# Ledger of designs, part 15: peptides against a protein of PDB entry 4X86

Target 1, 56 residues: chain A of PDB entry 4X86
Amino acid sequence: EGPQLLLSEAVSRAAKAAGARPLTSPESLSRDLEAPEVQESYRQQLRSDIQKRLQE

## One batch from the design tools (peptide; made by RFdiffusion4, then SolubleMPNN)

Design b1_p12_3_s1 (from b1_p12_3, 7 letters changed)
Fold by OpenDDE base, seed 4:
Structure b1_p12_3_s1 (fold): chain B 56 residues (1-56), chain A 12 residues (1-12)
Amino acid sequence: as target 1 above (56 residues)
Amino acid sequence: SAFEEALKKALL
């Protein structure tokens, strides 16, 4: 339930927009960002942020 | 608003 955006995709889009590239391998970075506990934390934060914006 | 409620239902 709720938004299902991958943190790895969000970071990739942000990096592209900023013209930034990781010093570590993209595969290693993606592995860390796709970890279940990290993705769940992002989902919770995303939901919270959306709720805050809708209440403004 | 109605729009906010619809958006909440869709996104949350």
Scores: peptide ipSAE 0.025, ipTM 0.503, DockQ to the pose 0.092
Fold by OpenDDE base, seed 2:
Structure b1_p12_3_s1 (fold): chain B 56 residues (1-56), chain A 12 residues (1-12)
Amino acid sequence: as target 1 above (56 residues)
Amino acid sequence: SAFEEALKKALL
């Protein structure tokens, strides 16, 4: 439950907005970012950040 | 609210 945003997608969007390109292959980067533990950490952080901002 | 929508757009 919670936001359904993949970290890999978030990073891709941020990179595009910043005009940045990864030095490693996009596939390798995506694979690392899509690891379950990484994605879960991002989900938790995102949820926490949203909650904090809504409380401000 | 407008704030909530803006926040969602920024974070999601």
Scores: peptide ipSAE 0.031, ipTM 0.513, DockQ to the pose 0.119
Fold by OpenDDE base, seed 5:
Structure b1_p12_3_s1 (fold): chain B 56 residues (1-56), chain A 12 residues (1-12)
Amino acid sequence: as target 1 above (56 residues)
Amino acid sequence: SAFEEALKKALL
């Protein structure tokens, strides 16, 4: 439950906005960012950050 | 800041 945004997608969007590109292959980066434990941590952080933003 | 808002928009 909660926001369903993959960290890999978020990083991709941020990278495009900043004009940054990974030094390694996109596939390798995506593999790391899509790991279940990493995604769960991001989900929790995302939920927290949204709550903080709503309070601003 | 504008940068912070852009980052939030990308990550949230």
Scores: peptide ipSAE 0.029, ipTM 0.513, DockQ to the pose 0.328
Fold by OpenDDE base, seed 1:
Structure b1_p12_3_s1 (fold): chain B 56 residues (1-56), chain A 12 residues (1-12)
Amino acid sequence: as target 1 above (56 residues)
Amino acid sequence: SAFEEALKKALL
């Protein structure tokens, strides 16, 4: 339930928008960002941030 | 940071 965007996808979008590139390989970064515990933390944070944004 | 702003723009 809630937003289903992967953190890896979010980071990719942000990196492209900012013209930033990871120091390590994209594959290594994606692997780290797709770890279940990382993704769950991101999901919770994303939901919280969206709620805060809507209440501004 | 530029990255944080890009993230906010992309997601929120």
Scores: peptide ipSAE 0.044, ipTM 0.566, DockQ to the pose 0.498

Design b1_p12_3_s2 (from b1_p12_3, 7 letters changed)
Fold by OpenDDE base, seed 2:
Structure b1_p12_3_s2 (fold): chain B 56 residues (1-56), chain A 12 residues (1-12)
Amino acid sequence: as target 1 above (56 residues)
Amino acid sequence: SAFAEALQQALS
């Protein structure tokens, strides 16, 4: 439930926009970023940030 | 706004 945005996707987009390339393989990075606990934390943060903006 | 309220509800 809630916004279904992936941290891995967000990081990928940010990296591309900045022209940054990780030293580790993209696959390894994605594996870490797609871990359930990491994704959940990102979801909560995203929800919180959006809610704060809307309530201001 | 209606949009803001709807979004708040969707995110809650």
Scores: peptide ipSAE 0.034, ipTM 0.597, DockQ to the pose 0.077
Fold by OpenDDE base, seed 3:
Structure b1_p12_3_s2 (fold): chain B 56 residues (1-56), chain A 12 residues (1-12)
Amino acid sequence: as target 1 above (56 residues)
Amino acid sequence: SAFAEALQQALS
């Protein structure tokens, strides 16, 4: 439950917006970013950041 | 606001 946003998708969007091209393949990067422990940490951070903004 | 409350609920 909670926000359902993949870190790999967020990174891809950010890289595209910045005109950045990684040295490694997008598939290899996505595999690392989609690891359960990485995704869980991102979800927690995202939830925390949004909640802080709403409570301002 | 109602929107903020709904968003907080969705993020919980």
Scores: peptide ipSAE 0.032, ipTM 0.590, DockQ to the pose 0.109
Fold by OpenDDE base, seed 1:
Structure b1_p12_3_s2 (fold): chain B 56 residues (1-56), chain A 12 residues (1-12)
Amino acid sequence: as target 1 above (56 residues)
Amino acid sequence: SAFAEALQQALS
């Protein structure tokens, strides 16, 4: 449970907003960022960050 | 706090 946001989507949005284009294909980047351990780490970090901000 | 606990539950 918790926030549903893929790291790959977050990075994609951030890159687009910054006008950055990866040297590797978007598919390669997504493949790396969608790895289960990476996504889990991001989920935990996202939850922690939101909790910290909202509890201030 | 109650708020912190509720938030923790909602974000779990």
Scores: peptide ipSAE 0.037, ipTM 0.607, DockQ to the pose 0.086
Fold by OpenDDE base, seed 4:
Order: structure tokens, then sequence, then C-alpha cells
Structure b1_p12_3_s2 (fold): chain B 56 residues (1-56), chain A 12 residues (1-12)
């Protein structure tokens, strides 16, 4: 349960918004960011950060 | 707000 946002997608959106291009291939970066342990950590952090903001 | 409460519920 909770947010179902991919870290790889979030990073891609952020890079696009900032006009940044990765030095490594997008495929390699996405592979690393889509690793289950990385995605789970991101989900937990995202949930926590959003909840903190809403409780301010 | 109702929106904040609903969002918190969705994230729980």
Amino acid sequence: as target 1 above (56 residues)
Amino acid sequence: SAFAEALQQALS
C-alpha cells in the first residue's frame, strides 16, 4: 500500500524539469533505480516526507 | 483540511 511512484520515473521527470542529461545511458540508470530495494526505500521516504508536510 | 485528511488516509 501507499504511493506507487517509480524512482526512475521521478528522477527522469526531475532531470527533464532541470534540463539535465545523465552522463551514463538512461537504460543503465533506470536499471539501477528500478532495483527492488532502491524502489522500496524511495517509497518509504516519499510516504514519510509527504506525511510530514501534511502534518505541518 | 478534508483534502489533507484524505491524502493522509491514502498514504497510510
Scores: peptide ipSAE 0.032, ipTM 0.589, DockQ to the pose 0.096

Design b1_p12_3_s3 (from b1_p12_3, 6 letters changed)
Fold by OpenDDE base, seed 5:
Structure b1_p12_3_s3 (fold): chain B 56 residues (1-56), chain A 12 residues (1-12)
Amino acid sequence: as target 1 above (56 residues)
Amino acid sequence: SAFEAALQKALS
């Protein structure tokens, strides 16, 4: 519905910034991280963490 | 709160 914050995109950006490379392949990593159950868990955790940090 | 509602919408 609203803007999507994808775990796969977040990990990709973090890996690039750190100069890290997946052991298998970027495509395999992205496939695993784009699974709907994984994305939903990330969304819930992200919401919780942001709410806690901003105290709102 | 308004922030929580906006966050819920953004992450829905």
Scores: peptide ipSAE 0.029, ipTM 0.555, DockQ to the pose 0.126
Fold by OpenDDE base, seed 3:
Structure b1_p12_3_s3 (fold): chain B 56 residues (1-56), chain A 12 residues (1-12)
Amino acid sequence: as target 1 above (56 residues)
Amino acid sequence: SAFEAALQKALS
């Protein structure tokens, strides 16, 4: 429903900006980062961080 | 709060 905040996309953008390349392949790394349990942990952490920073 | 509800929706 709302905007999708994918960890795999965030990492890909960060790696590109830093000029970093994974040892295996971008596709293999993305597959690991798209695992449901990993994405859920990222979502929870992101929500927590935003709430803490805005103090709400 | 309204902020928390909006955040939950955005991150759902």
Scores: peptide ipSAE 0.026, ipTM 0.539, DockQ to the pose 0.108
Fold by OpenDDE base, seed 4:
Structure b1_p12_3_s3 (fold): chain B 56 residues (1-56), chain A 12 residues (1-12)
Amino acid sequence: as target 1 above (56 residues)
Amino acid sequence: SAFEAALQKALS
């Protein structure tokens, strides 16, 4: 289960907001960021960061 | 806390 918040999508949104473009290609970057182990690490870090920010 | 529990559930 868990939230449907993909790291690849988060990075894409951040890049768009900053007006940044990957040096290679958006597709290649997305492929790397969609790897299961990368997504799991992101989920864990996200949980940790949210807990720290809200002091709970 | 309640927030931690809710977050644990949401991110499970």
Scores: peptide ipSAE 0.029, ipTM 0.530, DockQ to the pose 0.107
Fold by OpenDDE base, seed 2:
Structure b1_p12_3_s3 (fold): chain B 56 residues (1-56), chain A 12 residues (1-12)
Amino acid sequence: as target 1 above (56 residues)
Amino acid sequence: SAFEAALQKALS
């Protein structure tokens, strides 16, 4: 339901754009970022940040 | 608000 917003994807894109590589591996980093509790926290934070910025 | 509702839907 609705578009899926993945922290792992966001971080991957940011790292790629910056030419940065994780110390261990992209796969290891993605595994950590795909944890349910981490993803949920990201979703909540993203919602909160957007609401605060637009004050709506 | 409508914005908040839409955001909730998009992030659900």
Scores: peptide ipSAE 0.029, ipTM 0.540, DockQ to the pose 0.110

Design b1_p12_3_s4 (from b1_p12_3, 7 letters changed)
Fold by OpenDDE base, seed 4:
Structure b1_p12_3_s4 (fold): chain B 56 residues (1-56), chain A 12 residues (1-12)
Amino acid sequence: as target 1 above (56 residues)
Amino acid sequence: SAFAEALKKALS
């Protein structure tokens, strides 16, 4: 259980909000960001960060 | 708050 946010989607949203475009192809970037180990690390960090915020 | 509780549930 826990947050089910894709890192690739989060990065895309952040880039869009900042008006930024990747220097490499979006497909290649998404492939790297969707790797299971990367996604799991992001999930853990996201959970931790949100928990810290709730405890403030 | 209700929002905080909802987040706690989502993070469980």
Scores: peptide ipSAE 0.026, ipTM 0.512, DockQ to the pose 0.116
Fold by OpenDDE base, seed 3:
Structure b1_p12_3_s4 (fold): chain B 56 residues (1-56), chain A 12 residues (1-12)
Amino acid sequence: as target 1 above (56 residues)
Amino acid sequence: SAFAEALKKALS
């Protein structure tokens, strides 16, 4: 279980909101961001951040 | 709150 938000999707949404476009292809960037170790680190960080907010 | 409980469940 846990939050099911892909880092690649989060980055894409953030870039769109900021009007930014990557120098590299979106596919290449997504491939790097979808690596298991990267996604796991993001999941842990996201979980930690939300827990901190709940404790405030 | 209901919102807090929903978050706890989502984070489990």
Scores: peptide ipSAE 0.025, ipTM 0.511, DockQ to the pose 0.114
Fold by OpenDDE base, seed 5:
Formats: sequence, C-alpha cells, structure tokens
Structure b1_p12_3_s4 (fold): chain B 56 residues (1-56), chain A 12 residues (1-12)
Amino acid sequence: as target 1 above (56 residues)
Amino acid sequence: SAFAEALKKALS
C-alpha cells in the first residue's frame, strides 16, 4: 500500500526540468529504476520524507 | 489539517 509514485517517473520529470540527459539509453535507465527492490526503497524513503515534512 | 490527514492516509 502507500503512495503509488514511480521512481522512474520522478527521475524522468526531474531530468526534463533540469535539461539533463543520461549517457545510457532511456530504456536501460527505466528498466533499472523500475526494478521492484529499487521502487520499494524509493517508496519507503518518500514515505519517510513526507512524514517528516508533515511534522514540521 | 484536512490535507495532512489525507496524506497520512495515503501513506499508510
């Protein structure tokens, strides 16, 4: 459960906003960022960070 | 706030 925010989507949006482009192919980057263990770690970190902000 | 409560629920 929890927020359904993809790390791959977050990175893509950040890269676009910064005008940055990866050295590797977008497909390879997306594959790595969409791995279940990576996504779960991101979800946990995001949850923690948002909770900290709510307590400020 | 209502917004904070909504976020807490979404993060559960």
Scores: peptide ipSAE 0.026, ipTM 0.523, DockQ to the pose 0.112
Fold by OpenDDE base, seed 2:
Structure b1_p12_3_s4 (fold): chain B 56 residues (1-56), chain A 12 residues (1-12)
Amino acid sequence: as target 1 above (56 residues)
Amino acid sequence: SAFAEALKKALS
């Protein structure tokens, strides 16, 4: 539950905004970023960060 | 705010 944002999507957007391209293929990067444990860590961090802001 | 409360609920 909670916000369902993908780390892979966040990284993709950031890379596009910065005009940056990875040395590895985008597909390989996405594969790593979409790993369940990585995605869960991102979700937890995102939730924590937003909660902190809302509680300030 | 209503928005803040809605976010809190969504993040729970």
Scores: peptide ipSAE 0.026, ipTM 0.524, DockQ to the pose 0.110

Design b1_p12_4_s1 (from b1_p12_4, 6 letters changed)
Fold by OpenDDE base, seed 2:
Structure b1_p12_4_s1 (fold): chain B 56 residues (1-56), chain A 12 residues (1-12)
Amino acid sequence: as target 1 above (56 residues)
Amino acid sequence: AFDAALREALLG
């Protein structure tokens, strides 16, 4: 329920768009970003940000 | 650049 975007995917897309290359392996970064607690925090923040945008 | 790209990826 609610936003189901993955933080790992968002970061990956951003990195590619910006031409950024993480010093750590992409696999390691993805593993960290896909951790349940991290993903949940991101989901909550995203929901909050969307709500803010809707209020504007 | 990364911040802008991330914002776009999240909200765009």
Scores: peptide ipSAE 0.131, ipTM 0.740, DockQ to the pose 0.557
Fold by OpenDDE base, seed 3:
Structure b1_p12_4_s1 (fold): chain B 56 residues (1-56), chain A 12 residues (1-12)
Amino acid sequence: as target 1 above (56 residues)
Amino acid sequence: AFDAALREALLG
């Protein structure tokens, strides 16, 4: 339940849009961002941020 | 900027 967006996908899209080149390989970055504890923290943060924006 | 792009990617 709640937002199901992947942090790794969001970062990848943002990097492409900004024309950014990671110093580390994209694969290594994705691996780190897809760690379950990182993804869960991101999901909670995203949920909170969305709720805040809706209440403004 | 990366920050703005990230915001748009998430909320746009």
Scores: peptide ipSAE 0.124, ipTM 0.733, DockQ to the pose 0.457
Fold by OpenDDE base, seed 4:
Structure b1_p12_4_s1 (fold): chain B 56 residues (1-56), chain A 12 residues (1-12)
Amino acid sequence: as target 1 above (56 residues)
Amino acid sequence: AFDAALREALLG
């Protein structure tokens, strides 16, 4: 239940938009960002952020 | 710039 946006995808889109290049390979960065515990923490924070915006 | 881009990537 709740948002299912991938952190790796969000970071990738943001990096492209900002013209940012990571020091490590994109594959290595994506691997770290796709770790289940990292993705779950991101999902929880995203849910919290959405809830805050709904209260504005 | 990155923070703003990330926000747009999530909300856009």
Scores: peptide ipSAE 0.131, ipTM 0.736, DockQ to the pose 0.462
Fold by OpenDDE base, seed 1:
Structure b1_p12_4_s1 (fold): chain B 56 residues (1-56), chain A 12 residues (1-12)
Amino acid sequence: as target 1 above (56 residues)
Amino acid sequence: AFDAALREALLG
């Protein structure tokens, strides 16, 4: 139910598009971002942000 | 630039 985009994938795409290079390895960063509690918090935030955009 | 790219990746 609701959007199920992976935060790790979104961050990876954004970093590539912006030419940003994190100080930590991409694999380590992805592992941290894929933690279930982090992913769930992101999903809720994303849902909220989409709803806000639709209401504007 | 990263913030804008992230916004587009998430909501675009």
Scores: peptide ipSAE 0.133, ipTM 0.737, DockQ to the pose 0.495

Design b1_p12_4_s2 (from b1_p12_4, 6 letters changed)
Fold by OpenDDE base, seed 3:
Structure b1_p12_4_s2 (fold): chain B 56 residues (1-56), chain A 12 residues (1-12)
Amino acid sequence: as target 1 above (56 residues)
Amino acid sequence: AFEAALQEALLG
């Protein structure tokens, strides 16, 4: 139900586009961002943000 | 411009 985008994938794409280099390994960052509780919180926030944009 | 890139990755 709702958007199902991976936060880890979005962050990695954004970091690459911005030329950002994480202080920790990309693998460690991805592991943290792929935690179920983090992903669920992100999904809820993303849905909310999209709804806001649609209402503007 | 990480924030802008993130928005494009998510909503683009």
Scores: peptide ipSAE 0.162, ipTM 0.759, DockQ to the pose 0.469
Fold by OpenDDE base, seed 2:
Structure b1_p12_4_s2 (fold): chain B 56 residues (1-56), chain A 12 residues (1-12)
Amino acid sequence: as target 1 above (56 residues)
Amino acid sequence: AFEAALQEALLG
């Protein structure tokens, strides 16, 4: 329930769009970003941000 | 640029 977006995917898309490259390997970055605690924090933050935007 | 792109990826 809630936003079904992956932080790793969002970061990847942003990096590609901006022409940015990770200082570390993409695999290492993805591993870190896909960690359950990180993904959950991201999901919560995203939900919060969306709620704020909808109320503005 | 990255921040803007991230915002777009999330909200766009």
Scores: peptide ipSAE 0.164, ipTM 0.762, DockQ to the pose 0.507
Fold by OpenDDE base, seed 4:
Structure b1_p12_4_s2 (fold): chain B 56 residues (1-56), chain A 12 residues (1-12)
Amino acid sequence: as target 1 above (56 residues)
Amino acid sequence: AFEAALQEALLG
């Protein structure tokens, strides 16, 4: 239930849009960002942020 | 009504 956007995908899209390149390998960065605890924290924050914006 | 529908679509 709720948003299922991947943090790793969001970071990749943002990096591309900003013309940024990771200092570490993309694979290592993706591995860290795809960790279940990190992804769950992102999902919870995203849900909270969306709710706040809709209530403005 | 629209706000509630949008919240349901995104967060439901």
Scores: peptide ipSAE 0.043, ipTM 0.588, DockQ to the pose 0.110
Fold by OpenDDE base, seed 1:
Structure b1_p12_4_s2 (fold): chain B 56 residues (1-56), chain A 12 residues (1-12)
Amino acid sequence: as target 1 above (56 residues)
Amino acid sequence: AFEAALQEALLG
């Protein structure tokens, strides 16, 4: 339950918008960011951040 | 710039 946004997709969009080019390949970066434990911690943080913003 | 873009991608 809660918002489901892929961290890998968010990072990819941000990198494109900022013109940032990582030293590692996009595929390797995406692989690391798509790890279940990384994605879950991100989801929890995102949910918390959204709740904080709504309360401000 | 990346941090700002990331915030927009996540929260915008």
Scores: peptide ipSAE 0.166, ipTM 0.764, DockQ to the pose 0.491

Design b1_p12_4_s3 (from b1_p12_4, 6 letters changed)
Fold by OpenDDE base, seed 5:
Structure b1_p12_4_s3 (fold): chain B 56 residues (1-56), chain A 12 residues (1-12)
Amino acid sequence: as target 1 above (56 residues)
Amino acid sequence: AFEEALRAALLG
């Protein structure tokens, strides 16, 4: 249902673009970012941000 | 139309 916009994927791409390295392993970071409650919060924020842009 | 479609897609 709806597009899958994964926070873990977004963070991974952002980190690569910035040349940043996490202090912990990428696997540990991904595990935290893929938690259902975290993902849902990200989806809601993303929805809000996109809607704001569409209304500009 | 696009805004409504996007809203529905994100909420679905």
Scores: peptide ipSAE 0.025, ipTM 0.527, DockQ to the pose 0.109
Fold by OpenDDE base, seed 1:
Structure b1_p12_4_s3 (fold): chain B 56 residues (1-56), chain A 12 residues (1-12)
Amino acid sequence: as target 1 above (56 residues)
Amino acid sequence: AFEEALRAALLG
C-alpha cells in the first residue's frame, strides 16, 4: 500500500541528476538497493515524508 | 498544487 517507487530507481535518478557515476556496476548497486528490507525501509520513510510535506 | 506536483514527481 502507498506509493510504489523503488529505492534503486530513486538512487539511479538522483545519481543521473547529480552527474554521479558509481564505481561499482549498476547491477551490483541495484541488487543491494532492491533488497526487501532496504526497500521496505525506504517505502516507510517515503510515506512518512510525503505525509509530513502534505501537512505543511 | 503541491499534491499534484508530488504525484507527478513520484508517478511520472
Scores: peptide ipSAE 0.020, ipTM 0.483, DockQ to the pose 0.111
Fold by OpenDDE base, seed 4:
Structure b1_p12_4_s3 (fold): chain B 56 residues (1-56), chain A 12 residues (1-12)
Amino acid sequence: as target 1 above (56 residues)
Amino acid sequence: AFEEALRAALLG
């Protein structure tokens, strides 16, 4: 299990922070980012990165 | 203590 953070939400926040707007429509981009296999890969990477930082 | 709790939560 672990934390359920949405990749689509993370990308949206990052884009806002950078002042960037995608050429692709937001809904189309979100659809791609919310695909189960993509979201799961993000969750695994996030979990790994957080654990590494906790060990520093 | 907090770091260990967070690590445990992520392992679940």
Scores: peptide ipSAE 0.023, ipTM 0.503, DockQ to the pose 0.111
Fold by OpenDDE base, seed 3:
Parts: structure tokens; C-alpha cells; sequence
Structure b1_p12_4_s3 (fold): chain B 56 residues (1-56), chain A 12 residues (1-12)
């Protein structure tokens, strides 16, 4: 329940928009970011951040 | 800025 955004996808989009080039391969980065515990933490933080913005 | 780009990508 709640927002179902992938952290790996969000980071990739942000990096591209900023013109950033990771020193490690995109595949390696995605693998780390797609870990279940990381994704769950991100989901919780994302929900919190959205709520904060809506309250401002 | 990366942080602003990330925020836009997530919430835009």
C-alpha cells in the first residue's frame, strides 16, 4: 500500500537529469538499491516526504 | 543539483 516507486529507477532518473556518471556500473548500483530492506526503507521515507510536502 | 532532480523525479 502507498506509493510503489522503485528507488533504483528514481536514482537513475535523477542521475540522468543531473548529468551524473556513476563510478560503478548501473547494474551494480541497481542491484544494491533493489534489496528488499532498502526498498522498504525508501517506501517509508517517500511516504513521509510526500506527506511533509503536502503539509507545507 | 542532484537532490533537486531526485525530488522532482519522485514527486513531480
Amino acid sequence: as target 1 above (56 residues)
Amino acid sequence: AFEEALRAALLG
Scores: peptide ipSAE 0.045, ipTM 0.545, DockQ to the pose 0.470

Design b1_p12_4_s4 (from b1_p12_4, 5 letters changed)
Fold by OpenDDE base, seed 2:
Structure b1_p12_4_s4 (fold): chain B 56 residues (1-56), chain A 12 residues (1-12)
Amino acid sequence: as target 1 above (56 residues)
Amino acid sequence: AFEEALQEALLG
């Protein structure tokens, strides 16, 4: 339940849009960003941010 | 630029 955006995907899209490239390998970065605890924290933050937007 | 792009990717 809730937002199902992957942090790794969001970061990838942002990096691509901004023309930014990670200094470390993309796969290593993705691995770190896809860690369950990181993804869960991201999901919670995203949900919170969306709720804030809805309250604006 | 990255931060702005990230915000757009997340909330845009």
Scores: peptide ipSAE 0.197, ipTM 0.779, DockQ to the pose 0.495
Fold by OpenDDE base, seed 3:
Structure b1_p12_4_s4 (fold): chain B 56 residues (1-56), chain A 12 residues (1-12)
Amino acid sequence: as target 1 above (56 residues)
Amino acid sequence: AFEEALQEALLG
């Protein structure tokens, strides 16, 4: 019911759309973001924050 | 904006 994309994919797509370049390699970024414990907690937090922003 | 693009990637 929530976001189904991997967090790394979402970040990569957003960066490309915004014309942003990460300071670290995309491979390193993906590795860090795809760690299960990191992805799950961050995904929940980010989703909540986004929803709050949309409701303001 | 990055934030808007991220919102779309996650929710859209």
Scores: peptide ipSAE 0.198, ipTM 0.775, DockQ to the pose 0.425
Fold by OpenDDE base, seed 4:
Structure b1_p12_4_s4 (fold): chain B 56 residues (1-56), chain A 12 residues (1-12)
Amino acid sequence: as target 1 above (56 residues)
Amino acid sequence: AFEEALQEALLG
């Protein structure tokens, strides 16, 4: 239940849109961003942000 | 109604 977009996917899409490239390998970055604690924090924030936007 | 349905779909 709730948002299921991966933070790693969101960051990758943003990087492509901005033409930004990580200093480390994309694989290493994705590994860090896919850590359970990082993904959970992102999910909670995303849920909160969406709720706020819908209530406006 | 739509807003509620959307919230349930995305945040339920």
Scores: peptide ipSAE 0.052, ipTM 0.573, DockQ to the pose 0.109
Fold by OpenDDE base, seed 1:
Structure b1_p12_4_s4 (fold): chain B 56 residues (1-56), chain A 12 residues (1-12)
Amino acid sequence: as target 1 above (56 residues)
Amino acid sequence: AFEEALQEALLG
């Protein structure tokens, strides 16, 4: 359970929306952001942030 | 702008 949004997906959406381009290839960036340890840390932070927002 | 877009992508 918990948030299922990938950090790589969030970054990709944000980059496109902002017109930002990675210095490296988008594929390389996505690969790095999809690393399990990175994604897990993000998931934990996102869950915490959502909980805090809901408590306000 | 990227940070704002990221927040919107996550929370919008």
Scores: peptide ipSAE 0.193, ipTM 0.777, DockQ to the pose 0.454

Design b1_p12_5_s1 (from b1_p12_5, 4 letters changed)
Fold by OpenDDE base, seed 5:
Structure b1_p12_5_s1 (fold): chain B 56 residues (1-56), chain A 12 residues (1-12)
Amino acid sequence: as target 1 above (56 residues)
Amino acid sequence: SAELLERVARIL
């Protein structure tokens, strides 16, 4: 429920903006970044970073 | 917006 912020999507957008290209295929990288444990770690870090920004 | 950031933090 609610909007989902995916690490794989965030990395893809950031890479495009920076003009960076991985040595492996974008699909392979996205597959690794979509692993549930990786996404959960990203969610926790993003929550922490947002809370820190609110305290600035 | 601080309010928007708080909403996002709660969703995560």
Scores: peptide ipSAE 0.039, ipTM 0.580, DockQ to the pose 0.067; fails the geometry check
Fold by OpenDDE base, seed 1:
Structure b1_p12_5_s1 (fold): chain B 56 residues (1-56), chain A 12 residues (1-12)
Amino acid sequence: as target 1 above (56 residues)
Amino acid sequence: SAELLERVARIL
């Protein structure tokens, strides 16, 4: 339905913007960041942070 | 905007 907000994508974009490259490999980094528990934690944090911003 | 952030929050 809506756009996916993936931590892996966010990190990839941030790394690109900073000109940073992972020490191991982009594939390994992506695998770690795409773990469901990691993604779920990110989703919860992002939702919470947005809600906090809305109340400011 | 607050509206945009609210819409994003609903997606999550």
Scores: peptide ipSAE 0.040, ipTM 0.584, DockQ to the pose 0.068
Fold by OpenDDE base, seed 4:
Structure b1_p12_5_s1 (fold): chain B 56 residues (1-56), chain A 12 residues (1-12)
Amino acid sequence: as target 1 above (56 residues)
Amino acid sequence: SAELLERVARIL
């Protein structure tokens, strides 16, 4: 119920910021990172991490 | 901002 924060987008932005390029094509990497189970795990982890940070 | 983090956490 809000904007989706995609792992694939997060990784792409991080890679760009670091000047890093994957050995495989960006398209292949994005495909793997956009898998539903990966995205769901990322969402859960991100939420958990943010909540933990708020409690620190 | 704690408020921003709370809002993001709620959305996720």
Scores: peptide ipSAE 0.039, ipTM 0.582, DockQ to the pose 0.070
Fold by OpenDDE base, seed 3:
Structure b1_p12_5_s1 (fold): chain B 56 residues (1-56), chain A 12 residues (1-12)
Amino acid sequence: as target 1 above (56 residues)
Amino acid sequence: SAELLERVARIL
């Protein structure tokens, strides 16, 4: 339940902001970044980072 | 705000 913050979306936005192009195809990169284990690790890290920020 | 960050953390 709840909104999903995808790593693939975050990377896409970062690349756009930096004016960067991936060396591999966008589809291949998205596939790698959307892997469940990668997404779960990102979610956990993001949650942890936010919690750390709240305690600063 | 801290409140916004808390809300985001909660939905993750």
Scores: peptide ipSAE 0.040, ipTM 0.585, DockQ to the pose 0.068

